# Peptides against a protein of PDB entry 5HDT, part 10

Target 1, 163 residues: chain A of PDB entry 5HDT
Amino acid sequence: MVVKTFMDMDQDSEEEKELYLNLALHLASDFFLKHPDKDVRLLVACCLADIFRIYAPEAPYTSPDKLKDIFMFITRQLKGLEDTKSPQFNRYFYLLENIAWVKSYNICFELEDSNEIFTQLYRTLFSVINNGHNQKVHMHMVDLMSSIICEGDTVSQELLDTV
Target 2, 163 residues: chain A of PDB entry 5HDT as posed
Amino acid sequence: MVVKTFMDMDQDSEEEKELYLNLALHLASDFFLKHPDKDVRLLVACCLADIFRIYAPEAPHTSPDKLKDIFMFITRQLKGLEDTKSPQFNRYFYLLENIAWVKSYNICFELEDSNEIFTQLYRTLFSVINNGHNQKVHMHMVDLMSSIICEGDTVSQELLDTV

## One batch from the design tools (peptide; made by RFdiffusion4, then SolubleMPNN)

Design b1_p9_5_s1 (from b1_p9_5, 6 letters changed)
Fold by OpenDDE base, seed 1:
Structure b1_p9_5_s1 (fold): chain B 163 residues (1-163), chain A 9 residues (1-9)
Amino acid sequence: as target 1 above (163 residues)
Amino acid sequence: MKKYFSFSK
């Protein structure tokens, strides 16, 4: 299973990283990003998050347009965090935990449309945050948002005021 | 211990 392959891979697995690089690139194709099945899209998002983890601090995706598509795609999947009783919630949690820990959204600071991406991320997170989430979920959400604010030097005040 | 890499600035 492709999902298990990337999930179990470490950052220092150089031989495996080279072997699966082409697969990592293919997972960011429109075929997967626009897949009609929402469960497949969630798995794709988790794989992409793992790919960023594995290849950190260097993303294997070099196209600014592709990176924007990926992070907008991941952001859309985070809407699934709203239902804590969903059978897929554990995968949504995994996605959140990963992107918070790896700080993958910090890649977006190098993109021209970074504020658009961050705005959509913040809006999505605040739309799904509720008191039913356990403390770990809340911590990851706070870590994700605060990391962007603390490490950003181009985040507009307008964006911060809308948070 | 092995260093973990992230996308910190």
Scores: peptide ipSAE 0.361, ipTM 0.840, DockQ to the pose 0.917
Fold by OpenDDE base, seed 2:
Structure b1_p9_5_s1 (fold): chain B 163 residues (1-163), chain A 9 residues (1-9)
Amino acid sequence: as target 1 above (163 residues)
Amino acid sequence: MKKYFSFSK
């Protein structure tokens, strides 16, 4: 399983990183990002999050447009955090934990449309956050948002006012 | 301890 392959890979797996680089690039294709199955899209998001983790601090995706598509895609998947009783919640949690820890969204600071991406991220998180989430979920959400604000010398005042 | 890389500036 592709998901398990990237999940079990660490940042020091140089030979594996080289071997699966092409697969990582293909996972960001429209075929996967626009897959009709919601569960498949979640798995794709987790794989992409793992790819950012594995290749940190350098993303293997070089196209700004592709990076934007990826982070907008991941942001859309985070809406699934709203249902804590979903059988897929553990994967949504994994996605949240990963992007918070790896700080993958900080890649977006190099993108022209960073404000759009961060705005959608914040709106999504605030729309799904609820009292049913445990302390760890809340912690990751706060860590994710705080990290972006803290490192956001380029974060516009307009973004802060909008959120 | 394993050194972990992030995208933090």
Scores: peptide ipSAE 0.365, ipTM 0.840, DockQ to the pose 0.920
Fold by OpenDDE base, seed 5:
Structure b1_p9_5_s1 (fold): chain B 163 residues (1-163), chain A 9 residues (1-9)
Amino acid sequence: as target 1 above (163 residues)
Amino acid sequence: MKKYFSFSK
C-alpha cells in the first residue's frame, strides 16, 4: 500500500527515503495527476503531501514545471473540503492538515508562477470555507494562507484582489 | 532525536 508507506515514513528515515524516491517521482507523473478516478487523485494528493513532509526542507522534484503541476493538482483536490459529509472528508482533512503544517506551498516561492499558484489556492479555499467546518479546518486554512502572506517577499495585485 | 522540518523560511 503506497499511501500507507509514505504516511508512516518519518523525515529521518534516510534508507527508506532513498528506496522510495523513484516511487515518489512516479507519483507526480501525468498518469496519476490526471487519473480519471477522483478517489485515486485524492490518494495521490495525500501521498504527494506526505512526500513533501518526508523530504522537507528539500523537495525531491527538481522540475519547476512539475512542481507547478503538483501544487495546482493539490489545489484542485482541496475543493473536496466543501462537503463535510463526504465519505472522503477525513482524507481531505488530512491533506489540508499536512500542507498547512509542512508549509509545502512555500516551495512555490522558487517558481516563476508562484503568484498564480497562490491565487488559485486562495480562491479555492475561500470557495469552500463555510460555517459547517469545525474549528480545526478553519485553523488550518487560516494557517496556510497566513504563512504564505507572511513569508512572501511580494504579493501580486491579483492575489491581493482575491484576499 | 528526530528532527521536524517544514518549508518555512
Scores: peptide ipSAE 0.365, ipTM 0.843, DockQ to the pose 0.848
Fold by OpenDDE base, seed 3:
Structure b1_p9_5_s1 (fold): chain B 163 residues (1-163), chain A 9 residues (1-9)
Amino acid sequence: as target 1 above (163 residues)
Amino acid sequence: MKKYFSFSK
């Protein structure tokens, strides 16, 4: 399974990284980002998060437009964190844990539309955060938001109004 | 999660 392949891969697995690079690029295609099945989109998001982890600090996606599409896509998937009782919650948790740990959203600082991406991320996180989330979920959300604020030189007024 | 590198600005 593709999901298992990337999940089990380490950053120092150079031969495997080279072998599966074309698959990694293919997973960011519109076919997968716009897939009609919600569960498939979640799996794609987890794979993309793992790909950023595996290839850090060099993302295999170089197009600014593609990177924007990917992070807007991942942001939309995080809405699934709202239902802690969902059978898919563990995968949403994995996605959140990964992006917080890897700091993959820091790639967005190279994009002209970084403030738009960060604004959507913060709005999404604040819309789903609730008292039913355990401490680990809250910790990852705080780590993610704090990292972006600390790393950024400036923040748009729109983002400041959201926070 | 095993990690050696992360992303920075």
Scores: peptide ipSAE 0.347, ipTM 0.837, DockQ to the pose 0.582

Design b1_p9_5_s2 (from b1_p9_5, 4 letters changed)
Fold by OpenDDE base, seed 4:
Structure b1_p9_5_s2 (fold): chain B 163 residues (1-163), chain A 9 residues (1-9)
Amino acid sequence: as target 1 above (163 residues)
Amino acid sequence: MKVYKSFSK
């Protein structure tokens, strides 16, 4: 499975990274980002998160428009964190944990629409955070949001109002 | 999950 392939790959696996680069690019296509199946979209998001992890600190996606699409896509998937009893919650947790640890959203600082992306991220996180989440989930959410605030040069007033 | 490198601004 593609999901397992990227999940099991380490950052120092240079030969594998080169081998699967085309697959990584393919996974960011509109076909996958707009896939009608919610579970498939979650798996795609996890793969994309792993791709950012594997290729850090250099994203394999060079198009600003594509990067925006990817992060807006990932942000939309994080809505699934709202239901802690969902059968898919563990994968949503994985997604959250990954993007928090890897700090993949820091890529967005190079994008023209960074504030839009960050605003949507914060809105999403605050909309799903609840007392049903354990300490680790809360920690990752806070880490994710704090990293952007601390490392960003400027943030929109809209983002600040959300925080 | 092992993360040795991460993204930064």
Scores: peptide ipSAE 0.428, ipTM 0.895, DockQ to the pose 0.595
Fold by OpenDDE base, seed 2:
Structure b1_p9_5_s2 (fold): chain B 163 residues (1-163), chain A 9 residues (1-9)
Amino acid sequence: as target 1 above (163 residues)
Amino acid sequence: MKVYKSFSK
């Protein structure tokens, strides 16, 4: 299973990283990003998050447009955090935990449309935050947003004022 | 707790 393969892979697994690089690139294709099945899209998002984890600090995706698509895609999946009772919540949590730890969204600072990406991320997170979330979920959400604010010289004041 | 290489500056 592809999902399990990337989930279990370590950052120092050099031979495996090389072996599965083409698969990693393929998973970012429109076929997967626009898959009609919501559960499949969540799995794809988790795989992409794992790929960023595995290859950190070097993203295997080089196209700015592709990177934007990926992070906008991941951001859309985070909407699923709103329902803590969903059977898929644990996988949404995994996604959140991963991107918070890896700080994968920091890749976006190199993108021209970083403010758009961060705006959507913040709006999404604030829209799903609720009292049903446990402390760990809240912590990861705060960590994710704080990291971007702390790391970014280019985070616009307008973004900070409007979100 | 795992320690990751990250994309932090």
Scores: peptide ipSAE 0.413, ipTM 0.848, DockQ to the pose 0.645
Fold by OpenDDE base, seed 3:
Structure b1_p9_5_s2 (fold): chain B 163 residues (1-163), chain A 9 residues (1-9)
Amino acid sequence: as target 1 above (163 residues)
Amino acid sequence: MKVYKSFSK
């Protein structure tokens, strides 16, 4: 299983990283990002998050347009955090935990549309956050947002209005 | 918590 392969891989598995690099690149194709099945899209998002983790600090995706598509895609999946009773909640949690720890959204600082990406991320997080989430979920959300604010040189007025 | 290499600006 592709998802399990990347999930079990660590950052210093150099031979495995080389072996599965082409697969990692294919997972960011429109076929997967626009897959009609919601559960498949979630699995793809988790796999992409794992790929960023495994290859950090060097993302294997080099196209600015592709990177924007990926992070907008991941942001859309985070909407699933709203339902804590969903059978897929643990996978949404995994996605959130990963991107918070790995700080993968920091890649977006090199993109011209970084403020758009961050604005959508913050809007999404604030739309789903609720008292039903446990402390770990809240912590990861805060860590994610704080990291971006602290590491950014400037924050757009639009982003400030969102917060 | 495992320590990972991470992305930074």
Scores: peptide ipSAE 0.414, ipTM 0.851, DockQ to the pose 0.648
Fold by OpenDDE base, seed 1:
Structure b1_p9_5_s2 (fold): chain B 163 residues (1-163), chain A 9 residues (1-9)
Amino acid sequence: as target 1 above (163 residues)
Amino acid sequence: MKVYKSFSK
């Protein structure tokens, strides 16, 4: 299981990081990002989040276009946080927890389309956040959003209106 | 508690 392989890997596992680098690159291909199965897309998102965790602070993806595709893809998966009773909710929580801890979206500050990515992230989070979420979910959502606001040099009026 | 290297601007 590819998901378990990356989930169990540590940041200091240098030999494993080198061994699975090509697999990490392939997981960001259009085949996986555009996979028709919703559950597969969630697994792919978790793998990508783990890849950012493992290779932090150096992302293995160097193409700005590919990075944009990845973060827009991850953002779309976060919509699944809306249903706390879903059998897949724990995986959505894992995804949120990971990106909050690792601050992977901070990579987007280097991208020309950072404003679009952050706007979509905030819109998505505000669309799914509700009082049914436990304190940990709320904490990770707040950590994720506040980190981006605090570290950003420029924020569009559109993003400010969303917040 | 797990400590991560993280991304920062």
Scores: peptide ipSAE 0.416, ipTM 0.851, DockQ to the pose 0.650

Design b1_p9_5_s3 (from b1_p9_5, 5 letters changed)
Fold by OpenDDE base, seed 4:
Structure b1_p9_5_s3 (fold): chain B 163 residues (1-163), chain A 9 residues (1-9)
Amino acid sequence: as target 1 above (163 residues)
Amino acid sequence: MKVYYSFSK
């Protein structure tokens, strides 16, 4: 399974990273990003998060437009964090945990539409935060949001209004 | 050691 392949791969697995590079690129195709099955999209998001982790500090995606699509896609998946009793919540947690410590959204600072991406991220996170989330979930959400604020010299007024 | 992304504008 592709999900397991990337999940089990370490950051220092240079030979494996080279071997699966084409697969990583393929997973970012519209075929997967626009897959009609919600659960499949979640798995794709987790794979993409793992790909960012594995290839850090240089993501394998070179197209700014593709990167924007990926992060907007991941952001949309985070909406699933709203239901703590969902059978898929553990995978949503995995996604959140990954992007929080990997700080993959910091890639977006190099994108023209970074403010749009961050605004959507913050809006999404605040829309799903609830009292049913445990301490770790809250911690990752805070870490994710604070990292972006700390890394950027300037934040758009729209983003500040969202926070 | 974990590697992560960083960027400061």
Scores: peptide ipSAE 0.519, ipTM 0.887, DockQ to the pose 0.393; fails the geometry check
Fold by OpenDDE base, seed 1:
Structure b1_p9_5_s3 (fold): chain B 163 residues (1-163), chain A 9 residues (1-9)
Amino acid sequence: as target 1 above (163 residues)
Amino acid sequence: MKVYYSFSK
């Protein structure tokens, strides 16, 4: 399974990174990003998060438009964090944990539409945050939002007003 | 070693 392949791969696995590079690029295609099955989209998001982890600090996606599509796609999947009793919650947690420590959204600072991406991320996180989440979930959400604010040289007032 | 993304290059 593709999900297991990337999940089990280490950042120092240079031979495997080269072998699966084409697969990594293919997973960002419209076929997967626009897949009609919600569970498939979640698996794709987890794979993309693992790809960012594996190839850090240089993601294999170089197109600004493609990067925007990927991060907007990942952001949409985070809505699934709302229901802590969902059978897929563990995968949503995995996605959140990954993007928090890998800091993959920092790639967006190089994009023209960074404010749009961050605004959508913050709105999504605040919409799903609830008292039913355990401390680890809350910690990752705070880490994700705080790291973006601290990393950027400038943050628009519009983004700050959204928080 | 843990590697992550940074805006400051």
Scores: peptide ipSAE 0.493, ipTM 0.877, DockQ to the pose 0.392
Fold by OpenDDE base, seed 2:
Structure b1_p9_5_s3 (fold): chain B 163 residues (1-163), chain A 9 residues (1-9)
Amino acid sequence: as target 1 above (163 residues)
Amino acid sequence: MKVYYSFSK
């Protein structure tokens, strides 16, 4: 399974990173990002998060438009965090944990539409956060948002006021 | 999950 392949791969796995680079690039295609199955899209998001993890600090995706599509896609999947009793919640947690630790959204600072991406991220997180989430989930959400704010020299005050 | 490298500035 592709999901397991990337999930089990370490950042130091140089041979594997080279071997699966083309697959990583292919997973960001519209076919996968626009897949009609919600569970498949979640798996794709997890794979993409793992790809950012594996190749950090260098994203294998070079197109600004593609990067925007990916992060908007990942952001949309985070809505699934709202239901803590969902059988897929563990995968949503994995996605959140990954992007928080890897700080993959910091790639967006290099994009012209960074404010749009961050706005959607913050709004999504605030829309799904609830008292049913345990401390770890809350910590990852806070860490994710705080990291972007703290490192975002380009984050406008207007963005902070509107979120 | 092991993360040695991140995209932090």
Scores: peptide ipSAE 0.450, ipTM 0.919, DockQ to the pose 0.612
Fold by OpenDDE base, seed 3:
Formats: C-alpha cells, sequence, structure tokens
Structure b1_p9_5_s3 (fold): chain B 163 residues (1-163), chain A 9 residues (1-9)
C-alpha cells in the first residue's frame, strides 16, 4: 500500500505531499534502511526514490548524515541489477530509471563525502553491467554516470582514476 | 514539466 501510494503520486500533488510527509520521513529511519529482508529493502529504496521525485527540487531529508545513509543504501540496492532473470528485476529497473531522470544523486554534491558516494555508485554500476541488459538499462546507467560528471565541477580526476 | 535536482541553481 505504501509503495503504491508514492508511486502513483505526481510532483504537483501538493495536498497529498503534505499528508504523507511524516511517512516519507519515517521510511528513511534505520529500521527500514537496515531491514533484514532484501525484498523489503528494495521496496524501501523504490519508495525513497519516489519521495525524491515527488518532492523535487527540495527533498524532505535535510540532515547530511541521513542523506549519506540514504544514497549509500540506494547504491547497495543497485547491485540487484546483476540478475536480469530475477523476479524483482522490474523493481530494480524502476529504481534505476527513477534516479537517472530525477537526478537525485545531485543532492550529494552538497555533502562532504560526495566523492565516496559517487565512487561507490560507479563501482557498483560497472560491476553489474553486462551484455544481458537491454538498451534501456544501459541508457539509464550511462545517463546516471554522465549526468554526475557533467554536473560536478569538483568531480576530480582522482575519483575517476579510483573507479 | 518534470522537475529534477541540480547542484547549480
Amino acid sequence: as target 1 above (163 residues)
Amino acid sequence: MKVYYSFSK
């Protein structure tokens, strides 16, 4: 029910955004980010991606530490893209598609540990990319990585060499 | 119109 609520919500749904703001904040708690069930963590990641979409350009999460936790969490979920035959692959695709066009990782440029976050993102994406992925998956992966490089004046050559 | 995040405002 919660997953469907945020997935069906538009960016201009102002009354609904206000109604579910407390739920959005609650979904970023350690209880959900550290949930022992892998499928639950994926659903949480999709909800968080939708929350970033709905509240753009002002995400409701303002704590730098919380934002770091969220993006490191989302990055870990992207590892699931490696298995194209998984029953959950469509949800992993949804997550990738969302973060690519919403450009939610651009929030990380305001964080001191942005290079760490981007390094983990690039390493994760390169580790899961394979010839079994269709063109749309490849396109979203490229869009995600290139957007960060283009946006970041401070994306150092050192970061690129580390990947 | 779709809204997205940008570091450069």
Scores: peptide ipSAE 0.507, ipTM 0.879, DockQ to the pose 0.380

Design b1_p9_5_s4 (from b1_p9_5, 6 letters changed)
Fold by OpenDDE base, seed 4:
Formats: structure tokens, sequence, C-alpha cells
Structure b1_p9_5_s4 (fold): chain B 163 residues (1-163), chain A 9 residues (1-9)
């Protein structure tokens, strides 16, 4: 399974990274990003998060438009964190944990629409945060939001007002 | 050691 392949891959696996580069690029296609099955989209998001992890500090996606699509896509998946009783919550947690420590959203600072992406991220996180989340979930949410604020010299006042 | 993305550096 593709999900397992990237999940089990380490950041220093240079030969494997080269071998699966084309697969990584293919996973960012509209076919997967716009897949009609919600659970499939979640798996795709986890794979993309793992791809960012594996290829750090240089993501394999070179198109700014594609990067925007990916991060907007990942942001939409984070909405699933709202239901702590969902059978898929563990995968949503995995997604959150990954993007928090990998700091993959920092890639967005190089994009023209960075403020739009960050705004949607913050709105999504504040929309889904609730008292049912444990300490780890809260920690990752805070880490994710604070990392962007700390990294961003280009963060607009409008974005800060959204926080 | 974990590698992550950094913009400000």
Amino acid sequence: as target 1 above (163 residues)
Amino acid sequence: MKIYYSFSK
C-alpha cells in the first residue's frame, strides 16, 4: 500500500526517495485531491504529509499552484479533527502530528497566496478545537499555529487579526 | 535528528 510505503520511509532514505519520487508527484494529482471518497482523501493527505516529511527540507513539488492546492487540500482534511469519536480520528491525529513537527506549512511562505492558506488553516483549527481533544492534540494545534506566527516576517496584520 | 521546514532561518 502506498500509505504504508511513505509512512515507513525515513528522511535519510535517499535511494527510496529517488525511487518513489514519481509516485509522490502522482499523489498530488487532481485525481487524488478531488477523490470522491472522504476516507481516501484522508489517506492521501497523510501520504502527502509523509512526503513532505521524507523530502524535507525540500519538497518535491515545484509548482506554486500545486503547492497551494496541496495545502488547501490538507487544511480541508483537518476539519475531521472535530469529531473525537470518529473511527478515523487516529488518522486525523497522525496528519496533525506530522504537519506540526515537520512544519510543512512553512513552505507556504514562498507562495503568493500564503496569507490565504494560513487564514484558512487558522480558521479550520479554531473551528474544530474542542474540550474532547486530549493534551497532545491541543499541543499540536498550538504548535502548528504558533510556528507560522514565529517564522513569518511576511505574516500580514490581517492574518494576525484572524488568530 | 529530525529535519523540518524553516523559512526564517
Scores: peptide ipSAE 0.523, ipTM 0.885, DockQ to the pose 0.404
Fold by OpenDDE base, seed 2:
Structure b1_p9_5_s4 (fold): chain B 163 residues (1-163), chain A 9 residues (1-9)
Amino acid sequence: as target 1 above (163 residues)
Amino acid sequence: MKIYYSFSK
C-alpha cells in the first residue's frame, strides 16, 4: 500500500526517498487530487503530508501552481475533522498532526497566493473546531495557526483582519 | 512520528 510506504518512511531514508520520488510527484497529479472517492482523497492527503515530512526541509514539488493546488487540496480535507466519531477521524487527526509538526504550510510563504491559502486554512479550521475535539486536536490546530502567524513576516494585515 | 527537519524559518 502506497499510504503505508510513505507513512513508515523516515526523513533519513535516503535510498527510499530517491526510489519513491517519482511516485511522490505522481501522487500530486489531478487524477489523485480530484479523485471522486472521499476516502481516497483523504489517503492522498495523508500521503502528500508524509511526502512533505520525508523530504523536509525541501519540497519535491517545484511548481508554484502545483504547490498551491496541493495545499488547497489538503485544506479541503481538513474539513473532515468536524466529525470526531467518524471512522476516518484517526486519519484526519494524522493529517493534522503531521502538517502541524512538519510545518509544511510554511512552504506557502514562497508562493504568490500565500494569503489565499492561509485564509482558507484558517477559515476551515475555525469552521470545524468544536468542544468535541480532545486537547491534542486543539493543540495541533493552535500550533498550526500560531506558527504561520509567528513566522509570517509577509502575512498581510488583510489576512489578519479576515481571521 | 519523528521530526528532525521542518519547514520552519
Scores: peptide ipSAE 0.401, ipTM 0.895, DockQ to the pose 0.622
Fold by OpenDDE base, seed 3:
Structure b1_p9_5_s4 (fold): chain B 163 residues (1-163), chain A 9 residues (1-9)
Amino acid sequence: as target 1 above (163 residues)
Amino acid sequence: MKIYYSFSK
């Protein structure tokens, strides 16, 4: 129910955005980010990606520490892209597609630990990319990485070594 | 119209 609620919501749904704001904030709690069930964590990541989409360009999460936790969390979920035959692959694809066009990781440029977040993102993407992925998956991965490089004024040496 | 995030506002 919660997953479908945010998935079906448009960016101009102002009344609905106001109604579900408290739920959006609650979904970023440690209870959900550290949930022991892998499938639940994936659903949480998709919801968070939808929340970034819906509330763009102003995400409802304002704490730098919370934002870091969220993006490190989303990055960890992207590891699931490695298995194209998984029954959950479509949700991993949805997550990738969303963060690519919404450009939610651009929020991280305002964080002190942005280079750490981007380094982990690139390492994760390069670790899971393979020839079994279809063209759309490859396109979203390239779009995501290119957007970050183009948006940033400088990139750390560590990130350059990863690329 | 699609709204996305940008560091340069």
Scores: peptide ipSAE 0.515, ipTM 0.881, DockQ to the pose 0.375
Fold by OpenDDE base, seed 1:
Structure b1_p9_5_s4 (fold): chain B 163 residues (1-163), chain A 9 residues (1-9)
Amino acid sequence: as target 1 above (163 residues)
Amino acid sequence: MKIYYSFSK
């Protein structure tokens, strides 16, 4: 299974990273990003998050347009965090945990549309945050948002006030 | 070892 392949791979697995590079690139294609099945899209998002983890600090996706598509896609999947009783919640948690500690959204600071991406991320997170989430979920959400604020100087106070 | 992304590089 492709999902297990990337999930079990370490950051220092150089031989495996080279072997699966083409697969990583194909997973970012429109076929997967626009897949009609929501469960498939969640699996794709988890794979992409693992790919960012494995290849850190150099993501294999070099196109600014493709990177924007990927992060907008991942952001859309985070809406699934709203239902803690969903059978897929553990995968949504995995996605959140990964992007929080890997800090993959920091890649977006190099994109022209970074503010659009961050705005959509913050709005999505605030829309799904609720008191039913356990402390670990809350910690990852806070870590994700605060890391972006602390990392960049291009995120204006006006942008944060409008979220 | 933990590697993450940084804008400051």
Scores: peptide ipSAE 0.503, ipTM 0.880, DockQ to the pose 0.380

Design b1_p9_6_s1 (from b1_p9_6 with Y1A)
Fold by OpenDDE base, seed 3:
Structure b1_p9_6_s1 (fold): chain B 163 residues (1-163), chain A 9 residues (1-9)
Amino acid sequence: as target 1 above (163 residues)
Amino acid sequence: AKMRLGKKP
């Protein structure tokens, strides 16, 4: 399975990283980002999160527009965190844990539309936070938001109003 | 900055 392949790969596996680079690039295509099946989109998001982890600190995606699309896509998937009883919740948790730990969104500081991306992320996280989430979920959400605030040079008024 | 960490056990 493609998902398991990236999940099990280490950052130091240079030969494997080269072998699967084309697959990593293909997973960010519009075909997958706009896939009609929500479960497929979640799997794609998890793969993309793993790709950011594996290829850190440099993402294999060279287009700023593509990076924006990817993070807006991942942000949309995080809405699934709201329902803690969903059969897919564990994968949503994996996505959240991964991007928070790796600090994947921090690459967005190089993008012109970083404030838009961060604003949408914060709005999404605040919309899904509820008392049904355990401490780990809350911690990852806070870590993700705090890291962006601490490392950001510029914050839009819209983002400030959201926080 | 993105973290460069090994695979989590």
Scores: peptide ipSAE 0.041, ipTM 0.719, DockQ to the pose 0.569
Fold by OpenDDE base, seed 5:
Structure b1_p9_6_s1 (fold): chain B 163 residues (1-163), chain A 9 residues (1-9)
Amino acid sequence: as target 1 above (163 residues)
Amino acid sequence: AKMRLGKKP
């Protein structure tokens, strides 16, 4: 129900965005980010991706530390892209497609620890890329990485060397 | 920065 709620919500629905703001904040709590169930964490990641989409260009999370935790969390979930035959792959695809299209990680440029976040993202993506991925998956991965490089005045040489 | 974009089809 929660997943569907955010998935179907539009960016221009200000009253609805306000109504579900508390839920959005709650989804970023340690309870969900550290949930023991892998499938639950994936669903949480998808919801968070939708929240970033809905509230773009600004996230509803005011704490830089919380934003860091969220993106590190999402990055960890992207490891699930490695198995193209998994029943959950479509959800991982949704996550990737969403964050790539929205350019969600670009908000991290405002964070002090952006370099750490981007480095971890790139390492994760390169670790899961394989020949089993179709052209769309590859395109989203490239779009995600390219967007960060193109916008990143703060991108370290170490990160560039990884590419 | 993130742009306000519609839902991707």
Scores: peptide ipSAE 0.043, ipTM 0.729, DockQ to the pose 0.685; fails the geometry check
Fold by OpenDDE base, seed 4:
Structure b1_p9_6_s1 (fold): chain B 163 residues (1-163), chain A 9 residues (1-9)
Amino acid sequence: as target 1 above (163 residues)
Amino acid sequence: AKMRLGKKP
């Protein structure tokens, strides 16, 4: 429903982007980010990933604090990649593929707490990487991490030590 | 930079 709406939306759909802007903003509320159901949080993360895709290169979220919350939230959801046999793995895959392809995390370079965000991302990814993942999963993980390293002017030593 | 590549299938 809402997931499908954003999933099917094109970046060039300007009228639709305006129409669903309020929904995009609402999906980033604490109500959804702190939802008690982990499956709902995964769906929210996928929607947020699609929102970043649709509104790229500029996210509709103007608050740096909100952006930080969102990316920390998405990072936490990526922990679900650890179980390749989970019924929800395909949605975790979608999340990973999306954020890697769009390079969604790259907007975090403008945030004061970018190093914290990237460090948590890398720690999370390395914690879930395993031999049960197929080549596509590995590729997206590498793409996601390498994009940040390659495009960042400065990266914390802690982040570099994680890699 | 963040990419704008259109809709990915």
Scores: peptide ipSAE 0.042, ipTM 0.723, DockQ to the pose 0.696
Fold by OpenDDE base, seed 2:
Structure b1_p9_6_s1 (fold): chain B 163 residues (1-163), chain A 9 residues (1-9)
Amino acid sequence: as target 1 above (163 residues)
Amino acid sequence: AKMRLGKKP
């Protein structure tokens, strides 16, 4: 039996989704979210992004607090986009591309603390956005931010003030 | 809303 990574897993692989559900849940544990190694945290973030893709439209995480922790965690990793010359930049790009394309953050609209999550996301993105990024990076950042604005019924004043 | 994609990014 071929063991697939989350990156290679198809959304329609129902049996595999069930098989790796426990792993998906464990990857969201504090052990991984607070891992001391920055490279490990990036890998975890990418894996979590893939999990959101695979289990779309519903994430396997049932706790609102856990979902908040995950997206705050992913948001913190996006700061790594600031260094385009980093060996890990392509992985940061993958993270950005994935969450933008899947619209992963849109699940946060079901959370009470959605405004906090979105505010932190926008602050982080605006802090790293610069003219040195290529067009694709800019496109994904814009797509990510605009999708949230377009699908949200309301946006907080604090969020609007960050734009 | 999250998208179920036919193509991976």
Scores: peptide ipSAE 0.041, ipTM 0.726, DockQ to the pose 0.608

